Peptides against a protein of PDB entry 7AE7. Designs and how they scored, part 58

Target 1, 321 residues: chain A of PDB entry 7AE7
Amino acid sequence: KVYKDLREFLEVLEQEGQLIRVKEEVNPEPDIAAAGRAAANLGKNQPAVFFEKIKGYKYSVVTNVHGSWQNHALMLGLDKNTSTKDQFYELNRRWDKFPVPPNVVKREAAPCKENVIDKDINLFEILPLYRINEQDGGFYISKASVVTADPEYPDDFNKLNVGTYRIQVKDRDRVGIQALAMHDIAVQLEKAEAENKPLPIAITIGNNPLVTFMASTPVGYNQNEYEFVGALQDGVPMDIVKSDLYDHLYVPAGSEVVLEGHIIPRVRTVEGPFGEFPGSYSGARLQCEVKIDRITHRTNPIFENLYLGIPWTEIDYLMAL

## One batch from the design tools (peptide; aimed at target 1 P28 F139 G272)

Design b2_p22_7_s2 (made by RFdiffusion4, then SolubleMPNN; from b2_p22_7, 15 letters changed)
Fold by OpenDDE base, seed 2:
Structure b2_p22_7_s2 (fold): chain B 321 residues (1-321), chain A 22 residues (1-22)
Amino acid sequence: as target 1 above (321 residues)
Amino acid sequence: MKKLREEIIEKNKERVREAEEK
């Protein structure tokens, strides 16, 4: 089984008993985090948790999408009871199919383009934002696939980077992004900042689960994560679409939400604190700031966000393969 | 809904400011 988007994967998770649907209205805090912890405590079958109604917001949240070995097996289109050994074998077998180039679809064929917001941008109208941890300095987007390019080689598709970065919501149209020196985005940002130019960025939320997996998996600077997604789909290309603002940025065609904007050159603002693990907080640091200039989204967009809880975090599963 | 959302936004801004002052 290959998935075009998050929705097809959530349907399979629900059919396989790997998704809990919460139909009652919840408070963003503490109910989302509390229900996620309660679901994680149900044993080895750690399901995704889908919240249909969130007080103060219009749209839904899903958490813990990658939060179990069963969900990883299903992500690979395997039986949910496939052993970790057999999952690893299959992942390695498929990895050797790299590169599998993506299909570039037309704008009218891309679900992420169903709705456009280009004025009076307010992230809180689209995303049901909440604190993941009680001591977090604010709201985080912690499971986005962030698309950037090399500003010296914008047409080199092999240098297109799709990565996962910690993103704090700063205002209605501004986010802080943690671009560490070890990340490919930091190399690209350094080149833009040397010329005092903005770095174009697309922050994509609610993707095909293999896109989220590959965005969390380090690859070479001259390797495109989308070509690995096609390999992990057993040679079936994924669908991408050109961004609205930038000819050289491509986003997953099925993304629930796409935040298009730019990293402001030579600006650093305080970001944090954030609880990366239960009881472990990273301190506040000066980080990059992104201005959001355009949003595209599916009708009734689903906000996929990271589950951080006890005994295991969703990060433990995303980094375990 | 809208009023509650504005209260959430303002409370988030206050937390961000408090982190900037530390």
Scores: peptide ipSAE 0.400, ipTM 0.889, DockQ to the pose 0.790
OpenDDE base, seeds 1, 3, 4, 5: peptide ipSAE 0.383, 0.375, 0.390, 0.391; ipTM 0.885, 0.856, 0.888, 0.869

Design b2_p22_7_s3 (made by RFdiffusion4, then SolubleMPNN; from b2_p22_7, 17 letters changed)
Fold by OpenDDE base, seed 4:
Structure b2_p22_7_s3 (fold): chain B 321 residues (1-321), chain A 22 residues (1-22)
Amino acid sequence: as target 1 above (321 residues)
Amino acid sequence: MEEERRKLEEENKARVAAAEAA
């Protein structure tokens, strides 16, 4: 099976018994993290956890979407009981289909364009934000697929980067982004900052699970993650749509939320601390700052966020493939 | 809902400010 969006995947997870739905109103903290840990402790069948109602927020959260081998099998459209070995075999087989170019759909056909916010932007109105870990320095967006381009070659689709980066919410319309030197975004930012120009950015949340997977998987600088998504869909192209602000940035057509903005050139602000692993906090550091200029979102957007817990984090599963 | 959301915004702002001052 191929999924157009997060919602189609969540439906399959629920049908397969790989999603727990929490219908009672929860507090963002500590209930989201506590329920995530409880679900992770169920052993072999670590489900996603869907929180329908969160105190203080309008919309839902889903976590641990990639947090089990069963969920990874289902992501590949395989039986949930497919062995890790067979999953790897199938992943490698499909990888050889690269490149599979995406379909560019019209704006009117893209679910991520159902709603637009272009004034009085407040991230807290759209995303049920919380601390992932008890000692986090603030609220985080930790499972976004971040789209940037090479400012020297903006029309080179092969240089379009879709990556996963730690994003701290700094204000209603500002986020800190951890762009490490080893990331492709850092190369692109360096070029923009050399000319004292903003770097265009689209932060996409709640995607087709293969988009999120590929955004967490390192590829070559001249390789497009969307073309790998098509390969991992066994040769079925994914659907992308042009961003509203930038002609050269394309986002997944089915994204739950798209934050369009820019990295402010030559500005660094304190970001962190963040607990990337239980008991392992990275200290606060000077990081890049993004101004959010426009939001597009699906009606009743689902905030997909990372689960961090024991014995295995969701990152451990994403990195193991 | 708006009051609780505002408190969460203020909490986040206070945490960010505390980290910047440390």
Scores: peptide ipSAE 0.633, ipTM 0.955, DockQ to the pose 0.841
OpenDDE base, seeds 1, 2, 3, 5: peptide ipSAE 0.609, 0.585, 0.557, 0.594; ipTM 0.952, 0.948, 0.941, 0.948

Design b2_p22_7_s4 (made by RFdiffusion4, then SolubleMPNN; from b2_p22_7, 13 letters changed)
Fold by OpenDDE base, seed 3:
Structure b2_p22_7_s4 (fold): chain B 321 residues (1-321), chain A 22 residues (1-22)
Amino acid sequence: as target 1 above (321 residues)
Amino acid sequence: MEKELEELIEKNKERVAEAEAR
């Protein structure tokens, strides 16, 4: 089984008994985090949790999409009861199929282009934002696949980077991004800032689960994460589409939300604190700031966000494979 | 709903500003 988008995966999770649907209206805080923790306590078969109605917001949230070995088996299109050993064997077998080039689809064929916001941008109207942890310094987008390119080689598709970074919401159209020196985005940003130029960026939310997996998996600077997604789909290409603002940035065709903008050159603002693990917080630091210039989104977009719970986080499963 | 959203946005700005002042 191959998934084009998050929705096709959530349908399979629900059919397999690996998704809980919360139909009653919840408060963003503390109910989302509390329900996530309660779901984690259901044992080894931790389901995803889908919140249909959130007080003060129009759209839905899903958490813990990658939060179990059953969900990882299903992500690979395997039986949910496939052993961890057999999942690793299959992952490694498929990895050797790299590269599998993606399909570039037309704008009209891309679900992420169904709606456009290019003025009066307000992230809070599109994303049901909440604090993941009680002591977080603000709202975070913690499970985005962030697309950037090398500003010296913008047409080199092998240097197109799709990564996962900590993103704090600062204002209606501003986010802070944690770009550490070890990340490929930091190399690209350094090149842009050397010339005092903005770095083009597309922050994609609610993707094909293998895109999210690969965005969390370190690869070589000259290796494209989309070509690994095709490999992990057992040789089936994924679908990508050109961004609206930039000819050199491509986003997953099925993304729920795409935030297009730029990193402001040589600007640093305070970001944090954030509880990355239960009982541990990364302190506040000076980080980059992104201006959001355009949003494209599916009708009734689903906000996929990270689950942080005890005893296992969703990060533990994303890093264990 | 709009008023509750504006209050939430303002509260987020206050928290960000408090973190910047530390």
Scores: peptide ipSAE 0.383, ipTM 0.878, DockQ to the pose 0.713
OpenDDE base, seeds 1, 2, 4, 5: peptide ipSAE 0.354, 0.023, 0.383, 0.364; ipTM 0.877, 0.513, 0.887, 0.878

Design b2_p22_8 (made by RFdiffusion4)
Pose (drawn by RFdiffusion4):
Structure b2_p22_8 (pose): chain A 313 residues (1-149, 158-321), chain P 22 residues (1-22)
Amino acid sequence: KVYKDLREFLEVLEQEGQLIRVKEEVNPEPDIAAAGRAAANLGKNQPAVFFEKIKGYKYSVVTNVHGSWQNHALMLGLDKNTSTKDQFYELNRRWDKFPVPPNVVKREAAPCKENVIDKDINLFEILPLYRINEQDGGFYISKASVVTANKLNVGTYRIQVKDRDRVGIQALAMHDIAVQLEKAEAENKPLPIAITIGNNPLVTFMASTPVGYNQNEYEFVGALQDGVPMDIVKSDLYDHLYVPAGSEVVLEGHIIPRVRTVEGPFGEFPGSYSGARLQCEVKIDRITHRTNPIFENLYLGIPWTEIDYLMAL
Amino acid sequence: AAYEPSYQRNKELNQKAEDDFY
C-alpha cells in the first residue's frame, strides 16, 4: 500500500494496533512529551500516540509515528512484524528505483489547500505547540520537512517558535541555502522557504536522508513507494516551491535578511542538549492547511526514541 | 484566546534563553 497523506498512514497504524488515542484533555507540558517518552519506553511494538484534546488548543497532536520497527515496516507497506534485516533489504532494493518523477497536481485537488490564512498569522491557532524538553529554549516544531530552491531540496531542521508568525532556523545547516543566503543578505532580499508539517511517512523519512547524496528528494519518495510517484503542488506565494499535496500544514515564508537571534537550546540525537547560538529567523507570510489539521511532532530524548528510527536504515 | 497562556509562556522561555545567552 501507498499513503497519499499522514491520515491514511494513521488509519493503517490504528487498524494494526500501533496507534493509541488519548481522548481526555491533556496539558501541553509535560504531558505530550512525557507520553512520547513513555511510548518510546515500551521497547517493543511501540505505538504512535494521538492526543485529541490539548488544553487551550483547537486541534490535535500525534507523536511517535515512526517510533517502532512495526511502524517502520508499515511505513514501507510490509507486514508489521517484518524483521529489521528484511526491511533493510526492501529499502536497499527500492533505493535503486531512483529517480521516480513526482506528479504535479492542481491547486483544487491538493488537500493541503483547503484552508488559507493570508493575514494575521498565528501559529498557535493551528498547531498545539508545546515544550518538548524542560530546558528547551521555546516551543519547537521538530518534524517539519523544509523545502528550498532538480535544485529543489527537502530536509528536516528543528524549528523554534519565536512569535505568532516567526520561527528560528539554523540556516547554515542547509547546504543549498548558503550560496543564496550570501546574495540575499548582501542585497537585503528575502529567501523563500516552505515548512510542511504532517506528511506522508515516506516524505519525512526522505527528509531525514543524508545530504551527501544529492538526489532530487521528491523523486526519491517515488522510489521508496516502489515506483508510485508522489503528488506535489505549487505553493501559493512562490512558484519555484513545491510541497506535498497532502501535507496537514504548509507554512510559506522567507528567511529574514541580516537578522540573527538566540536559538535553542534543543535536544540532539546523541541524547544531550545543544547550546544556544545565534541563528536565522523565518517570517511566515501564509498558512495553508487541511480542515482539522493534525500536528505531527516528535519527541527526542535518550536513545532510542523516534529520531533513531528515522535515521537507522 | 484560550491558548494565550501558552503563547505567553513561550515568550517567557525565549526571553529567558536570550538573557542566559547574553

Design b2_p22_8_s1 (made by RFdiffusion4, then SolubleMPNN; from b2_p22_8, 14 letters changed)
Fold by OpenDDE base, seed 5:
Structure b2_p22_8_s1 (fold): chain B 321 residues (1-321), chain A 22 residues (1-22)
Amino acid sequence: as target 1 above (321 residues)
Amino acid sequence: MEYDEYEELNKERVRKAEEAFL
């Protein structure tokens, strides 16, 4: 099976008994983290947890979407009981199909374009933000697929990067982003900052699960993650759409939320701490700052965020292959 | 607060959530 968006995947997870639906209103803190840990304690078949109602917010949250080998098998469109060995062999078999170019759909055909916010931007109105860990220095968007391009070669689709980065909410329309020197985004940012120019960025939330997987998987600088998504879909192209602000940035057509903006050149602000691993916090550091200039979103957007409670975490499954 | 102290503080909250899933 191939999924166009997060919603089609969540439907399959629920049908397969790999999603818990919390229908009662929860407090964002500490109930989301507590329920995620409770789901992790159910054993090897760790389900996703979908929160329908969050106190103080309009929209829903889902966590632990990639949080088990069963969910990983279903992501690949396999039987949920497919062994980790057979999943690995199937992943490798499909990897050799690279490149599978995506379909560029029209704006009117892209669900991520259903609603637009272009003024008075407030991230708290669109995302049910919470601290993942009680000691976090703020609210994090921890499972976004971040789209950037090479500013010297903006029309080179092979240099379009889709990556996962730690993102702290800093204000209503600002986020901090951790761009480490080893990341492709850091190469692109260095080129922009050399000319004192902003780096265009699209932060995409709530995607096709293979987009999230590939955004967390290191690939070559001249390899496009969307072309790997098509390979992992066994040769079925994924659907992408042009961003609203930038001709050279393409986002998943089915994204729940797209934050379009720019990295402010040569600005660094305090970001962190964040509980990246159980029992470990990264210190506060000076990191890049993104200005959000436009939001597009699906009606009743689902905020997909990372489960980081007790091991095994979603990071462990996303990086295990 | 150490991580272990945070986990012990939330132990009862997790238990209540586990009971809601059964």
Scores: peptide ipSAE 0.207, ipTM 0.790, DockQ to the pose 0.027
OpenDDE base, seeds 1, 2, 3, 4: peptide ipSAE 0.048, 0.016, 0.000, 0.000; ipTM 0.604, 0.373, 0.244, 0.297; seed 4 fails the geometry check

Design b2_p22_8_s2 (made by RFdiffusion4, then SolubleMPNN; from b2_p22_8, 15 letters changed)
Fold by OpenDDE base, seed 3:
Structure b2_p22_8_s2 (fold): chain B 321 residues (1-321), chain A 22 residues (1-22)
Amino acid sequence: as target 1 above (321 residues)
Amino acid sequence: SAAAPYEEENKRRNEAAAAAFA
């Protein structure tokens, strides 16, 4: 089975008993984290947790989407009881199908383009933002697939990078991004900053689960994560669409939310602290700042966010393969 | 906006973190 978007995957998770739906209105803090921990404590079959109603916000939150081996099996379109060994075998078999080029769809065919906000941007109107940990230095977008390109080779699709980075909400239209030197985004940013130019960026939220998986998986600088998504879909291309602001940036057609903007050149602001693991915080650091210039989103967008809990984090499953 | 309290909380946290870093 192949999933076009997060919604199709959530439907399967629910059908397979791998999603808990919370229908009652919750407070973002501490209820989201508390429910995630409770779900994690149900044993090895950690379900996703879908919050239909968040107090003070319009839209829904889902967490722990990748939070179990059962969810990983389902992500690969396998039986939920597929062994970790067999999942690994199948992943490797499909990996060898790289590259599988994506389909570029028209703007009018892309669900992520259903709604546009280009004025008076306020992230809090679109995303049910919260602190993941009590001591976090702000609210975080922790499970985004961030799209950037090489500014020297903007038309080289092989250099289009889709990565997962820690993103702190700084203001209604600004976010801090942790671009570490080992990340492809840092190479691209260095090139832009050498010329004192902004780096175009698209921060995509709520994607096809294989996009999120590949964005968390290191690949070569000259390898496109979307072409691996197609490989992991057993040779079925994924659908991408041009960003609205940048012809050279392509986003998943089915993204729940797309934040389009730019990294401000040679600006560094305080980001963090952030609790990467329960009881451990990374300290505050000077990090890059992104200005959000445009938002596109699906009607009733679902905010997919990372679960950070005991005994296993969702990151552990995203990186375990 | 019903989200305004969250925006203000986020602002306060960011300001506190910046002040603690300085």
Scores: peptide ipSAE 0.709, ipTM 0.965, DockQ to the pose 0.951
OpenDDE base, seeds 1, 2, 4, 5: peptide ipSAE 0.703, 0.698, 0.704, 0.705; ipTM 0.964, 0.965, 0.964, 0.965

Design b2_p22_8_s3 (made by RFdiffusion4, then SolubleMPNN; from b2_p22_8, 13 letters changed)
Fold by OpenDDE base, seed 3:
Structure b2_p22_8_s3 (fold): chain B 321 residues (1-321), chain A 22 residues (1-22)
Amino acid sequence: as target 1 above (321 residues)
Amino acid sequence: SEYEPYVEENKARNAAAEAAFL
């Protein structure tokens, strides 16, 4: 099975008993993290957790989409009970199909283009933002697939990068991004900043699960993550669409939300701290700042965010019940 | 908007983190 978008995957997760739906209104904090911890305590069959209603916000959140080997099997379109060994075998077999070029669809055929916000940008209108960890220095977008290109070779599709980066919400229309020197985005940013130019960026949220998987998987600078997605779909191309602001940036056609903007050249602001792992925080650092200039989104967008946390202790679980 | 308190909370947290860094 191949998924066009996050929604098709969530439907399968639910059908397979790998998604918990929370229908009652929850507080973003602590309820999202609490439910994620509770789900993590259910053992190896950790379900995704879908929150239909979040107090103060219009839209839904889903967490822990990739949180189990069962979900990983389903992501590959395999039986949920497929062994990890067989999953790896199949992953490797499909990996050898690279490259599988994506289909470029028309704007009108892309679900991510259903709605447009081009003025008075406010991330909080579209995304139910919250702290992932109690000591986080702000709200975070932790499961975005970030699209950038080489500013020297904008038309070289092989240099189009889709990566996962830590993104702190700084304001209604600004985010901090952790672009480390080992990331392909850092090479691209260096080139832009050398000329004191903005780096075009598209931050995509709520994608086909293989897009999210590949965005978190390091590949060569001259390899396109979308072409690996097609390989991992067993040779079925994924659908991409041009960004609205940039002809050279392509986003997943089925993204729930696309934040289009630019990294402000030679600006650094405090980002963090952030709880990368249970009981550990990455300290605050001076990091890049992104201005969001345009949002496109599906109707009733789903905010997919990473679950980070320790499994609840039995005591914490019992006290929260 | 009902989410405005979250905007202000996020702003305050960012400011606190910045103050602790500097």
Scores: peptide ipSAE 0.702, ipTM 0.960, DockQ to the pose 0.959
OpenDDE base, seeds 1, 2, 4, 5: peptide ipSAE 0.687, 0.701, 0.700, 0.688; ipTM 0.959, 0.961, 0.961, 0.959

Design b2_p22_8_s4 (made by RFdiffusion4, then SolubleMPNN; from b2_p22_8, 13 letters changed)
Fold by OpenDDE base, seed 4:
Structure b2_p22_8_s4 (fold): chain B 321 residues (1-321), chain A 22 residues (1-22)
Amino acid sequence: as target 1 above (321 residues)
Amino acid sequence: MEYEPYEEKNKERVAEAEKRFL
């Protein structure tokens, strides 16, 4: 099975008994994070938890999507009871199919383009934001696939980076991003900042589960994560679409939400504290700041987010292979 | 500043969420 988007994956998780649908109205805090931790504590068959109604918000949240070996098997389109060994074998077999170039679809064919917000941007109107841990210094977006390009080689698709980074919401139209020196985004940002230029960015939320997986998997600077997604889809290309603001940025066609903007050059703002793996807070640090200039989203967008804490949580399953 | 382990403080909330949602 290949998934076009998060919704097709959630449908399979529900069919396989690996998704709990919470239909009652919940408080964003503590209910979402508490349920994410509780789901992780089951030790096996840990389900995704889908919250249909969040108090004070219009849209839904899903957590723990990758939070088990069963969900990981289903992500690979395997039987949910496929052993970790056989999942690893199949992942390696498919990895050798790299590169599988993505299909570029027309804007009109991309579900992520169903709605546009280009003025009066307010992230809180689109994302049911909550603290993952009670002492977090703010609201975090923890499962975003962040798209950036090399500003010196913007047309080199092999240098297009899709990565997962710690993102704190700072304001209605601003987020902090942790770009570590070991990440490809840091190389790209350094080039932009050397010229005092903004770095174009697309923060994508609620993707095909293999996009989220590959965004969390280190690859070479000249390797495109979308071409690995096609490999992990056993040679079926994924669908991407051009961003609205930038000709050189491509986003998953099926993304629930796309935040298009720029990293502000040579600006650093306080970010954190945040409850990190393995259940300790990282202190407040100066991090990069992104201004959001445009949002595109699916109708009734699902905010995919994760709980992280003492192993094993969803992040451990994302990094285990 | 050593931050206290957050998960120990959340045990009751997690146990409530388990009963309520799982």
Scores: peptide ipSAE 0.592, ipTM 0.880, DockQ to the pose 0.029
OpenDDE base, seeds 1, 2, 3, 5: peptide ipSAE 0.582, 0.504, 0.564, 0.394; ipTM 0.870, 0.824, 0.869, 0.809

## One batch from the design tools (peptide; aimed at target 1 G137 G138 D171 T269)

Design b2_p23_1 (made by RFdiffusion4)
Pose (drawn by RFdiffusion4):
Structure b2_p23_1 (pose): chain A 313 residues (1-149, 158-321), chain P 23 residues (1-23)
Amino acid sequence: KVYKDLREFLEVLEQEGQLIRVKEEVNPEPDIAAAGRAAANLGKNQPAVFFEKIKGYKYSVVTNVHGSWQNHALMLGLDKNTSTKDQFYELNRRWDKFPVPPNVVKREAAPCKENVIDKDINLFEILPLYRINEQDGGFYISKASVVTANKLNVGTYRIQVKDRDRVGIQALAMHDIAVQLEKAEAENKPLPIAITIGNNPLVTFMASTPVGYNQNEYEFVGALQDGVPMDIVKSDLYDHLYVPAGSEVVLEGHIIPRVRTVEGPFGEFPGSYSGARLQCEVKIDRITHRTNPIFENLYLGIPWTEIDYLMAL
Amino acid sequence: EAFEEEIEEDMEKLLEIREEVAE
């Protein structure tokens, strides 16, 4: 099976006993992060946890989506009990199907274009943002696929919420931004960027894939789907930016020129906090989202947690 | 010290925004 969006994958997870629904209202902190750690602590058949009600927020949160070998196998469309070695072989075989060009769809057909917010941008009205770890510098978006511009790149970068319509980003960790970053800051011009949240599991998996192999990213997702192309749609504001047609939330924005502010600290996969450093800020110019969006976020702590599964094979 | 102060100010601002959204 191939998933057109996060919601089909969550359906499969729930049918397979790999998704737990929390119906009672929970506080943002520390409840969501504590549940993410506990789900990771179950050790075997760790499920995704779906929070339907978060105090003070309108929408829902899902966590630990990738955080088990069962979830990982279901992401690949295999039986949930497929051994880790057999999943490795299946990924090794599909790796060679690269490239599979994506299908570009019209705006009216992309579920991520159901709702538009073009003014008075407020991330909190859409995403139930919360603190992941006690010493984090702020509320983080820890599982976004970021699109920048064959020269189109998708990657995962930790995003700290700085204001209703502003976030932080480590721009010098995106090694295609940094030739356009010099030109843009030298000429005081903005650099367009797209931040996608709540994606097909293979899109997130591709976004965590090593940069050393300069692939085409979306064309790699079609390879992981064993030859089935993925659907992408042009962003509202920037014609050279394409986002997954099924993303729950799309934040279209730009990197603010000549602005460096304190970002962090935040958790890193080796199990420790990073330090606080001066980083770039991104201004959100537009939000498009599916009706009743789901905030797919990720808990990160002492290994093993969901990030280890996203990096393993 | 300046970084710590800035982080505290930002956290408090975000908590205020979240309380306003809850209204």

Design b2_p23_1_s1 (made by RFdiffusion4, then SolubleMPNN; from b2_p23_1, 12 letters changed)
Fold by OpenDDE base, seed 5:
Structure b2_p23_1_s1 (fold): chain B 321 residues (1-321), chain A 23 residues (1-23)
Amino acid sequence: as target 1 above (321 residues)
Amino acid sequence: SAIAEEIERRRKRLEEELEEVAK
């Protein structure tokens, strides 16, 4: 089975008993984190947790989407009881199908384009933001697939990067992003900053689970993550659409929310702290700042965010491969 | 866009390769 978007995957998780739906209104803090910890205590069969109603917000949150080997098997379109060994074998078999080029769909056919916000941008109106950990210095978007390109080679599709980075919400239309020197985005940012130019960026939230998986998987600088998604779909291309602001950036057609903007050149602002691992906080640091210039989103967008709690965390399953 | 055209070229090449393997 191949999934076009997060919603198709959540439907399968629910059918397979791998999703808990919380229908009662919850407080963003501490209820989301508490429910996530409760789900983690279910042992090896950790379900996703879907919060339908969040006090003070219009839209829903889902966490722990990749939080078990059963969910990982289902992501690959396998039986939920497929052994870890067989999942690895199948992953390796499909990896050799790289590259599988994506389908470019028209704007009118892309669910992520159903709604547009191009003025009076307020992230809090679109995303039910909460502190993931009690001691976090703010609200984080921790499971976004971030799209950037090489400013020297904007038309080279091999250099289009889709990665996962720590993103702190700084203001209604601003986020901090952790671009470490080892990340492909840092190479691209260095080139832009050398010329004192903004780096175009699209921050995508709530994707096909294989997009999120590949965004968290290191690949070569000249390898496109979308072409690996097609390989992991056993040769079925994924659907992408051109961004609204930039001709050279393409986003998943089924994204729940797309934040389009730019990294401000040579500006650094305080970001953190964030609890990346239980009991381990990365200190506050000066990091890059993104200005959000446009938002596109599906009607009733689902905010997918990372579950961080007692090991095994969701990140352990994303990085274990 | 130049990227869209390149993606379309790659897709066509892949389709041709798959047709050759299926023969």
Scores: peptide ipSAE 0.233, ipTM 0.747, DockQ to the pose 0.010
OpenDDE base, seeds 1, 2, 3, 4: peptide ipSAE 0.019, 0.011, 0.202, 0.221; ipTM 0.367, 0.358, 0.722, 0.735

